# Peptides against a protein of PDB entry 3OIQ, part 134

Target 1, 212 residues: chain A of PDB entry 3OIQ
Amino acid sequence: KNRIFVSSSKDFEGYPSKAIVPVQFVALLTSIHLTETKCLLGFSNFERRGDQSQEDQYLIKLKFKDRGSERLARITISLLCQYFDIELPDLDSDSGASPTVILRDIHLERLCFSSCKALYVSKHGNYTLFLEDIKPLDLVSVISTISTKSTNSSKHSSSELISECDLNNSLVDIFNNLIEMNRDEKNRFKFVKLIHYDIELKKFVQDQQKVL

## One batch from the design tools (peptide; made by RFdiffusion4, then SolubleMPNN)

Design b1_p24_8_s4 (from b1_p24_8, 13 letters changed)
Fold by OpenDDE base, seed 4:
Structure b1_p24_8_s4 (fold): chain B 212 residues (1-212), chain A 24 residues (1-24)
Amino acid sequence: as target 1 above (212 residues)
Amino acid sequence: DEMIKKQEENEEYTEELYEEYLKK
C-alpha cells in the first residue's frame, strides 16, 4: 500500500474502522511517556480543535512487548533526546527498575520538528498509530525550506512518494499555528521562551508575522 | 492522562492486528 501523507490528525476520523494504513506526517514532539510497560510519543501540529488540548494530537506507540522492543524504544528515545538536546535521566540505571520518563509540553522549551512514519491500525472504530520510523528535522533546515519554497517549485523528483509540497505545507501550517499561539496572551507558548531562540529564528518569526 | 487512557483502550483492540501485520 502507498504511504499516505497526513496533514491533520482529524483525517483519521474518516479512516476505515478496520484497516491497516501506512501514514506519514510532520509535527512537533510535544511529549514523551516511557514507563516500564509502554513507550508513547506525543506530536502536534497545533491545529485549532476548539477547546481541546493542542498537545499530543498524534499519539504514537512504540512497540514495547519484549526486552528487544523495549531496548529499541529506549534507544529511539535516547537518540531523539540527544538530537534535540533534551535532558533525560540516565536510562541505563543499574537499578533493575526501568526508569520512568514523563516529559510534557516539550514545545514550550524546544521546537522538535519530526518526520514520522507510522502504521494506522484500526479495529472496531478504535485506532492506534504504531511508530515505523522517525526522522528528527533540524530547525535551521526547516526555516530554510519554508523560506526558499515561496518561490521555487523545483520539481525535484525525490523518490519519496510524499510530495515535497505536502511536507512544506505542513511545516508552514505548524509555524503559522505557533505564531498564532505566540500572539495569544493566554497561550503558554512564546518563541522568546525557547531555549534555542536565536537571531535566525527571531528574524524568521518576525518576517512570517508580517504575512499573517 | 485521559488521552493516554483512551489510547490504552485503543491498543487492546489493535495490538493483535498489528502483531499479525508484522508477521506478514
Scores: peptide ipSAE 0.385, ipTM 0.860, DockQ to the pose 0.893; fails the geometry check
Fold by OpenDDE base, seed 2:
Structure b1_p24_8_s4 (fold): chain B 212 residues (1-212), chain A 24 residues (1-24)
Amino acid sequence: as target 1 above (212 residues)
Amino acid sequence: DEMIKKQEENEEYTEELYEEYLKK
């Protein structure tokens, strides 16, 4: 089956009430929920959805049924946190309890761009997204990709069914949504509050704000 | 309560379908 690129989590409202559909999307990591019984990742593109929280628009489950899958989930979380410089709370693991990690509003401190492959699995109109693959994206690489869109359509025949255009459009849409949130005085998101807010990101945001 | 129960029932069923998918 061909993998479908998803630009909005609203696309799932039109999906079959009973299906298994491989999907891919690009979004910001917003939450991590690791307990003894489950592992969830929240993602968002910050698409405006009325008065609802713009966080966790994509709730992704990791398989967490046996010691092998639990170990893989914990390693995945550790590697993501290491890649994005996310400080996990010191899990003083001296108590033999499995470390519980609950992080929310990650996007307020760090822009954690991620390309996710998942399985949409539905029953009677309700669905779950199961993680198949995750690729963290470097912010400098994201900025460079958006900034260079104007010149070289080098037709690299990447056999990936998902167009480079879909990825780039989603990245632009996310930044546009973040710029709108940054302009809203009621929104908690501000670029200047990001831990990694540097001269490059500042310049990029200023240049994007002139186009909007 | 009913909405949480429906989510849990859906979650269990979607997990079963996912595990069946992984075995193919």
Scores: peptide ipSAE 0.383, ipTM 0.833, DockQ to the pose 0.464
Fold by OpenDDE base, seed 1:
Structure b1_p24_8_s4 (fold): chain B 212 residues (1-212), chain A 24 residues (1-24)
Amino acid sequence: as target 1 above (212 residues)
Amino acid sequence: DEMIKKQEENEEYTEELYEEYLKK
């Protein structure tokens, strides 16, 4: 089946009550929930949903049924956190207990852009998104991509025909949503509170704010 | 917590179908 690019997690409301659909989206990592029995990743594009939390709009499950899948999940979390400079509690705690990681509101400190491939699986009208692949995106690269309006089809030979347009549009939408959150005095999100807030990000945000 | 609980409820119904898919 062809992979479907998803611009909103609301798209799943229109999906069949019994289906298996490969999907892909780009979003910010908002939460990590790793326990002894499960691994969940929360993502958001911060689409306005009235009074609903803008976090965890995409709740992605990592397979966590056997020692092999558990190991893969833990490695995935470790690599993501290493890439985004997220401090994990010491996963090597000598206590023989599998380390528990519960991180929330990651976007308040770090913009962790991620391209996710997932399997939408539904039964009886409920659905689960199972992680198939994740690619962390570099913030400088994201900013560059948005700024250049690059119609330059980088023929990334990735066999999955995501239109470069769909990715770019979603990245723009995320930044626009973050700008709106930053303008809202009630919203906890502020660009100046990001650990990695630099001159480049500042300039980019200022330039985007003039277009909105 | 509510989102996690809802996810757990969804998993009860979807996990079987997912495991069947992975075997194909």
Scores: peptide ipSAE 0.382, ipTM 0.860, DockQ to the pose 0.892
Fold by OpenDDE base, seed 3:
Structure b1_p24_8_s4 (fold): chain B 212 residues (1-212), chain A 24 residues (1-24)
Amino acid sequence: as target 1 above (212 residues)
Amino acid sequence: DEMIKKQEENEEYTEELYEEYLKK
């Protein structure tokens, strides 16, 4: 079955009830919610949705029903946090209670670009997005991909008809939204407050601001 | 209260459908 690339979380408002649809999107990690009973990841492309919070536009549930799925969820969070250099409270407390992790506003300190595969699952008008796969994206690689209009259609016969154009357009849209947020004095997001703000990111943002 | 309960009920129904999908 072909996986659908999703450019906006609003697309789900038009999705059928009583369906299972494989989807893929790219977004920034905004929140992590790990409790004893559930694991959620929040993502956003920062598309304007009126006066509502632009965080957690994609709320992704990890399976958390048995010891195997709980372990996989914890490992997934640990690996993501390690990749993005996100400090987790020491999970190794010998107290047999799994520590609660609640992180919000991750995008204010780190741009955590992620390519997510999920299942859209609906039954009675509401839906849940279940995580199938997550690939963290390196920021330098994201910047290079946007800067080099990749005319190189590498003929990787990936049977997944996800246009390299759709991914690139979505990455550009995210940066454009971040630039708008950075220009807004009322918005908490500022590129200069990112822990990893370097000369390369600075130059890229300056060059993108001239095109907008 | 009722909206939260309805969301929780809908999550349970989507979890069941997801678990049935994973068994195929």
Scores: peptide ipSAE 0.381, ipTM 0.830, DockQ to the pose 0.461

## One batch from the design tools (peptide; made by RFdiffusion4, then SolubleMPNN)

Design b1_p25_1_s1
Fold by OpenDDE base, seed 1:
Structure b1_p25_1_s1 (fold): chain B 212 residues (1-212), chain A 25 residues (1-25)
Amino acid sequence: as target 1 above (212 residues)
Amino acid sequence: DEELEELYEEYLKKKKEEKEKEELE
């Protein structure tokens, strides 16, 4: 079965009430919820949905059924946090209790762009997204990809089922949404409050703001 | 939630069985 690229989490409203569909999207990591019984990742593209919270538009479950899947989930969280320089609360509680991680509003401090492969699973009109794969994206690479009109880099392997166009369009849309949030005085998101706010990001935002 | 988890586990089981069959042929 071909993997479907998803540009909006609203696309799932049109999906079958009973289906299993491999999907892919790009979004910002917004939350991490790791407990003794579950692991969830929240993602958003910050698409405007009226007065609703723009956080966790994509809620992704990691398999958390047995010690093997729990270990894989914990390793996945550790590697993501290491890649994005996210400080985890002290996991070394000597108490032998499984470390609990609850992080929210990650996008207010760090832009954690991620390409996610997930399995859409639905029954009786309810759905869940299960994580199949996650690729963190470097912010400098994201900025470079948007700034350089995608020269058809026809060279890299045919194995990623995503059109480079779909990825690039979604990255542009996310940045446009962040620029709109930054302009809104009521929105908590501000580029200047990002820990990694540098000269390159500043210049890119200033250049994009002239076009919008 | 539990019914979706069961459906996902059934899918994973079926995918494993399909892969094991393809590796034996």
Scores: peptide ipSAE 0.501, ipTM 0.869, DockQ to the pose 0.895
Fold by OpenDDE base, seed 2:
Structure b1_p25_1_s1 (fold): chain B 212 residues (1-212), chain A 25 residues (1-25)
Amino acid sequence: as target 1 above (212 residues)
Amino acid sequence: DEELEELYEEYLKKKKEEKEKEELE
């Protein structure tokens, strides 16, 4: 089955009530929920859905059924946090309890762009997304990709049907949504509050703001 | 949702069995 690129979490409303569909999307990491019994990653493209900016538009489950999958989930969270320079709360719980990580609103401090491969699994109209793969994206690379309007369709082999165009369009849409949020006085998101707000990001945002 | 997790585990099991079969052929 071909992997489907998903531009909006609304696309799932049109999906079959009983299906297993491999999907891929790009979004910002917004939340991490690691407990003793589950691991969830929240992602958003900040697509406006009525009057509320929905956080966690993509709620992705990591398999957390056995010790092996639990270990893999914990390692995945650790590696993501290391990559994005997310401070995990000191898991020095002297209590010997498995470290609980609950992070929310990650996008308020760091833009954690991620390309996610997931399995859409539905039954009786309910669905869940299971993580298959995650590729963190470097912000400088994202900015460069959007800025350079990649005319170079490198002919990567025919099997990954995800058009470079779909990825780039989704990245642009995310930035446009963030610019709108930054302009909204009621929105907590502000580029200047990002820990990694540098001259490059500042310039990029200023240039994109002129086009919107 | 336990039913969705079961359906996912069944899918993973089937995918493993398919791969193991392809490696033996």
Scores: peptide ipSAE 0.501, ipTM 0.869, DockQ to the pose 0.885
Fold by OpenDDE base, seed 4:
Structure b1_p25_1_s1 (fold): chain B 212 residues (1-212), chain A 25 residues (1-25)
Amino acid sequence: as target 1 above (212 residues)
Amino acid sequence: DEELEELYEEYLKKKKEEKEKEELE
């Protein structure tokens, strides 16, 4: 089965009540929930959904059923946090308990762009997304990609990956949504509150705000 | 939730068996 690019987590409302579908999306990491029994990653594109929280629009499960899968989940979380410079709470080594990590609202401090491959699994109208692969995206690379697409509609038909068009459209949509959130006085999100807010991001946001 | 985990594990098992078969052909 071909992998389906998903631009909105609303797309899953139209998915079969019993299916297994490989999907791919791009979103911001919004939450990490690692306990002794489960590992969840929350992602969002911040698409407006009425009065619902814009956080965790994509709730992705990591397999966490055995020591091997648990180790892989913990390594995945560690590597993501290292890549995005996310401070994990000091794992108090003195309690022989597996470290619990609960991070929320990650997007308020860091823009953690991620390309995710997941398996949509549904039965009886309920679904879960299982993580298959995750690629963290560098913010500078994201900014450069969006900035260059505005000038070069080069149809590079690479037939096997997400159309560079779908990726770039999703990245643009995310930034547009963040710009709208930044303009909303009621929204907690502000670009100037990002830890990594620099001159490049500032300029990019200012230039994008003129197009919107 | 458990039924989805079971369906996922069944899928992973089937995919492993398919891959092992393709590697033997």
Scores: peptide ipSAE 0.501, ipTM 0.870, DockQ to the pose 0.883
Fold by OpenDDE base, seed 5:
Structure b1_p25_1_s1 (fold): chain B 212 residues (1-212), chain A 25 residues (1-25)
Amino acid sequence: as target 1 above (212 residues)
Amino acid sequence: DEELEELYEEYLKKKKEEKEKEELE
């Protein structure tokens, strides 16, 4: 079955009430919820949804059923946090209890761009997204990709690759949404509050603001 | 949630069996 690129989490409102559909999206990591019994990742593209929270538009479940899946989930979280320089509370609590990690509003401090592959699983109109794969994206690489507008349509004709166009469009949309949030005085998001706010990001945002 | 987990586990099982079959042919 071909993987479907998802530009909005609203697309799932039109999905079948009973299906398994492989999907892919690009979004910012917004939350991590790791407990003894559950592992969830929240993502958002910050699409405007009226008065609803723009956080956790994509709630992705990691399999957490057995020791093997739990270990894989913990390793996945650790590697993501290492890649994005997210400080996890020290797992070295001498109490043999699996540490609980609850992080929210990650996007207020760090732009954690991620390309996610997931399974949409639905029954009786309810759905869950199960993580299949996650690729963290480097912010410098994201900025360069948007700036170069290289529609290098390398027709890698493998039916499983996201079109470079879909990826680029989603990245542009995310940045545009962040620019709008930054302009809104009521919004907590501000580029200048990002830990990694540098001259390159500042210049990029200023250049994008002239086009909007 | 439990019914979706079951459906997901059935899918994973089927995918594993399909892959194991393809590796034997």
Scores: peptide ipSAE 0.501, ipTM 0.869, DockQ to the pose 0.892

Design b1_p25_1_s2
Fold by OpenDDE base, seed 2:
Structure b1_p25_1_s2 (fold): chain B 212 residues (1-212), chain A 25 residues (1-25)
Amino acid sequence: as target 1 above (212 residues)
Amino acid sequence: DEELEKLYEEYLKKKEEEKLEELLK
């Protein structure tokens, strides 16, 4: 089955009530929820949904059924946090309990762009997204990609043709949404509050703000 | 949702079986 690129988590409202569909999307990591019994990653593109929270628009489950899958989930979280310079709370609880990690609003401190492959699984009108793969995206690379209008469609003939256009459009949409949030005085998101707010990001945001 | 998790596990199992059958040919 071909993997479907998803530009909005609203697309899932049109999906079959009983299906298994490979999907891919690009979004910001917004939350991490690791407990003894489950692992969830929250993502958002910050698409406006009226009065609904823009947080965790994509709630992705990691397989967490057995010791092997639990270990893989913990390693995945560790590697993601290491890549994005996310400080995990010191899990040095002397109690041999598996460390609980609950991080929210990650996007308020760090822009953690991620390309996610997931399996949409639905039954009786309910659905869950299961993580298949995650590729963290470097912010400098994201900025450069948007800025250069990369027309280099390298015709890689592989059956996973996610259009570079769909990726780029989603990245642009995310930045536009963040710019709108930054302009909203009621919104907690501000670019200047990002830990990694540098001259490059500042310039990029200023240039994008002139186009909007 | 335990039903969705079950359906996912059944899918994974089927995919592993399909891969194993391809490797044995």
Scores: peptide ipSAE 0.513, ipTM 0.878, DockQ to the pose 0.888
Fold by OpenDDE base, seed 5:
Structure b1_p25_1_s2 (fold): chain B 212 residues (1-212), chain A 25 residues (1-25)
Amino acid sequence: as target 1 above (212 residues)
Amino acid sequence: DEELEKLYEEYLKKKEEEKLEELLK
């Protein structure tokens, strides 16, 4: 079955009430919820949804049923946090208690762009997204990709890859949404509050703000 | 949630069986 690119989490409102659909999306990591019994990742593209919270628009479950899946989930979280320089609370629990990690509003301090593959699983009108794969995206690479209108549709039509156009459009939309949030005085998001706010990001944002 | 988890586990099992059958051909 071909994997479907998802540009909005609203697309799932039109999905079948009983299905298993491979999907992919690009979004910012907004939350991490690791407990003894579950592992969840929150993502958002910050699409405007009226007065609703724009956080955790994509809630992704990691399999967490056995020691093998729990270990894989913990390794996945560790590698993501290492890649994005997210400080995990030191699990110096001398008590053999499983590490609990609850991080929210990650996007207020770090832009953690991620390309996700997931399974949409629905029954009786309810759905869950299960993580299949996650690729963290480097911010410099994201900025370069948006700035270079890469008309290089390298025709590597591997039928399972995100179209370069869909990826680029989603990245542009996310940045545009962040620019709008930054302009809103009521919004907590500000580019200048990002830990990694540098001259390159500043210039890119200033250049994009002139086009909007 | 538990019903979706069961449906997901059934799907994974089926995909592992399909992959094993492909590797044995």
Scores: peptide ipSAE 0.513, ipTM 0.878, DockQ to the pose 0.895
Fold by OpenDDE base, seed 4:
Structure b1_p25_1_s2 (fold): chain B 212 residues (1-212), chain A 25 residues (1-25)
Amino acid sequence: as target 1 above (212 residues)
Amino acid sequence: DEELEKLYEEYLKKKEEEKLEELLK
């Protein structure tokens, strides 16, 4: 079955009440929830959804059923946090208690762009997204990709099943949503509060703000 | 949640079986 690119987590409202569908999306990491029994990653594209929290629009489960899957989940979290410079409590503490990690609002401090592959699994009208694969995206690479494609329609047909257009459109949409949030005085998100806020990001945001 | 987890585990098992059958051909 071909993997479906998902531009909005609203797309799942139209999905079959009983299905298994491989999906892919790009979003910002917003939360990490690791307990003794569950591992969840929250992602958002910050699409406006009325009065609902714009966080955790994509709630992704990591398999957490056996020691092997639990270890994989912990390693996945550790690697993601290492990649994004997210401080975790030492997961390897010699105290035989699996450390609980609950991080929220990650996007307020760090823009953690991620390309996620997941399985949409539904039954009886309920669904869950299970993580299949995650690729963290470098912010500089994201900025460069958006900036260069706004000027050069170089039709490099790299035959990866995700139209490079869908990825870029989603990245642009996320930035546009962040710009709107940054303009909203009621919104806690501000680019200037990001730990990694630099001259490059500042220039990029200023240039994107002129187009909106 | 348990029914979705079960359906997911059944899917994973089936995918492992399919992969094993492909490797044995």
Scores: peptide ipSAE 0.514, ipTM 0.879, DockQ to the pose 0.895
Fold by OpenDDE base, seed 1:
Structure b1_p25_1_s2 (fold): chain B 212 residues (1-212), chain A 25 residues (1-25)
Amino acid sequence: as target 1 above (212 residues)
Amino acid sequence: DEELEKLYEEYLKKKEEEKLEELLK
């Protein structure tokens, strides 16, 4: 079955009430919810949806049914947090309690761009997205890709089902939405409050603001 | 949520069986 690229979480409103569809999207990591019973990742592209919160537009569930799947979920969270320099509470508490991680509003401190593969699973009009794969994206690489319009077709083999165009368009849309949020005085998001706010990001934002 | 989890687990099982059958051919 071909994987479908999803540009908006609204696309799921048009999906079948009973289906299993492999999907892929790019978005910012907004939340992590790891408990004893579940693991969820929240993502957003910050599309304007009236007065509703723009957070967690993509709620992705990790399989968390048995010790093997729980271990895989914990390792996945650890590796993502390590990649994005997200401080986790000490998971090594010698207390036999499973470590609980509840992080929200991650995008207010760090831009964690992620390419996600998921299964859309629906029944009776309800759906859940199950994580299949996640690739964290480097912010410098994202900025470079948008700035150069470089279809650096890395001639990596015909197996990546994503049009480079779809990825690039979604990255541009996310930055445009962040620029609009930064301009809104009521919005908590500000580029200057990011921990990793540097000269390169500053210059990129200034250049994009002239086009919008 | 439980019904979607069940449908997902049935899908995973079927995919594992399909892969095993492909490896045994």
Scores: peptide ipSAE 0.512, ipTM 0.878, DockQ to the pose 0.896

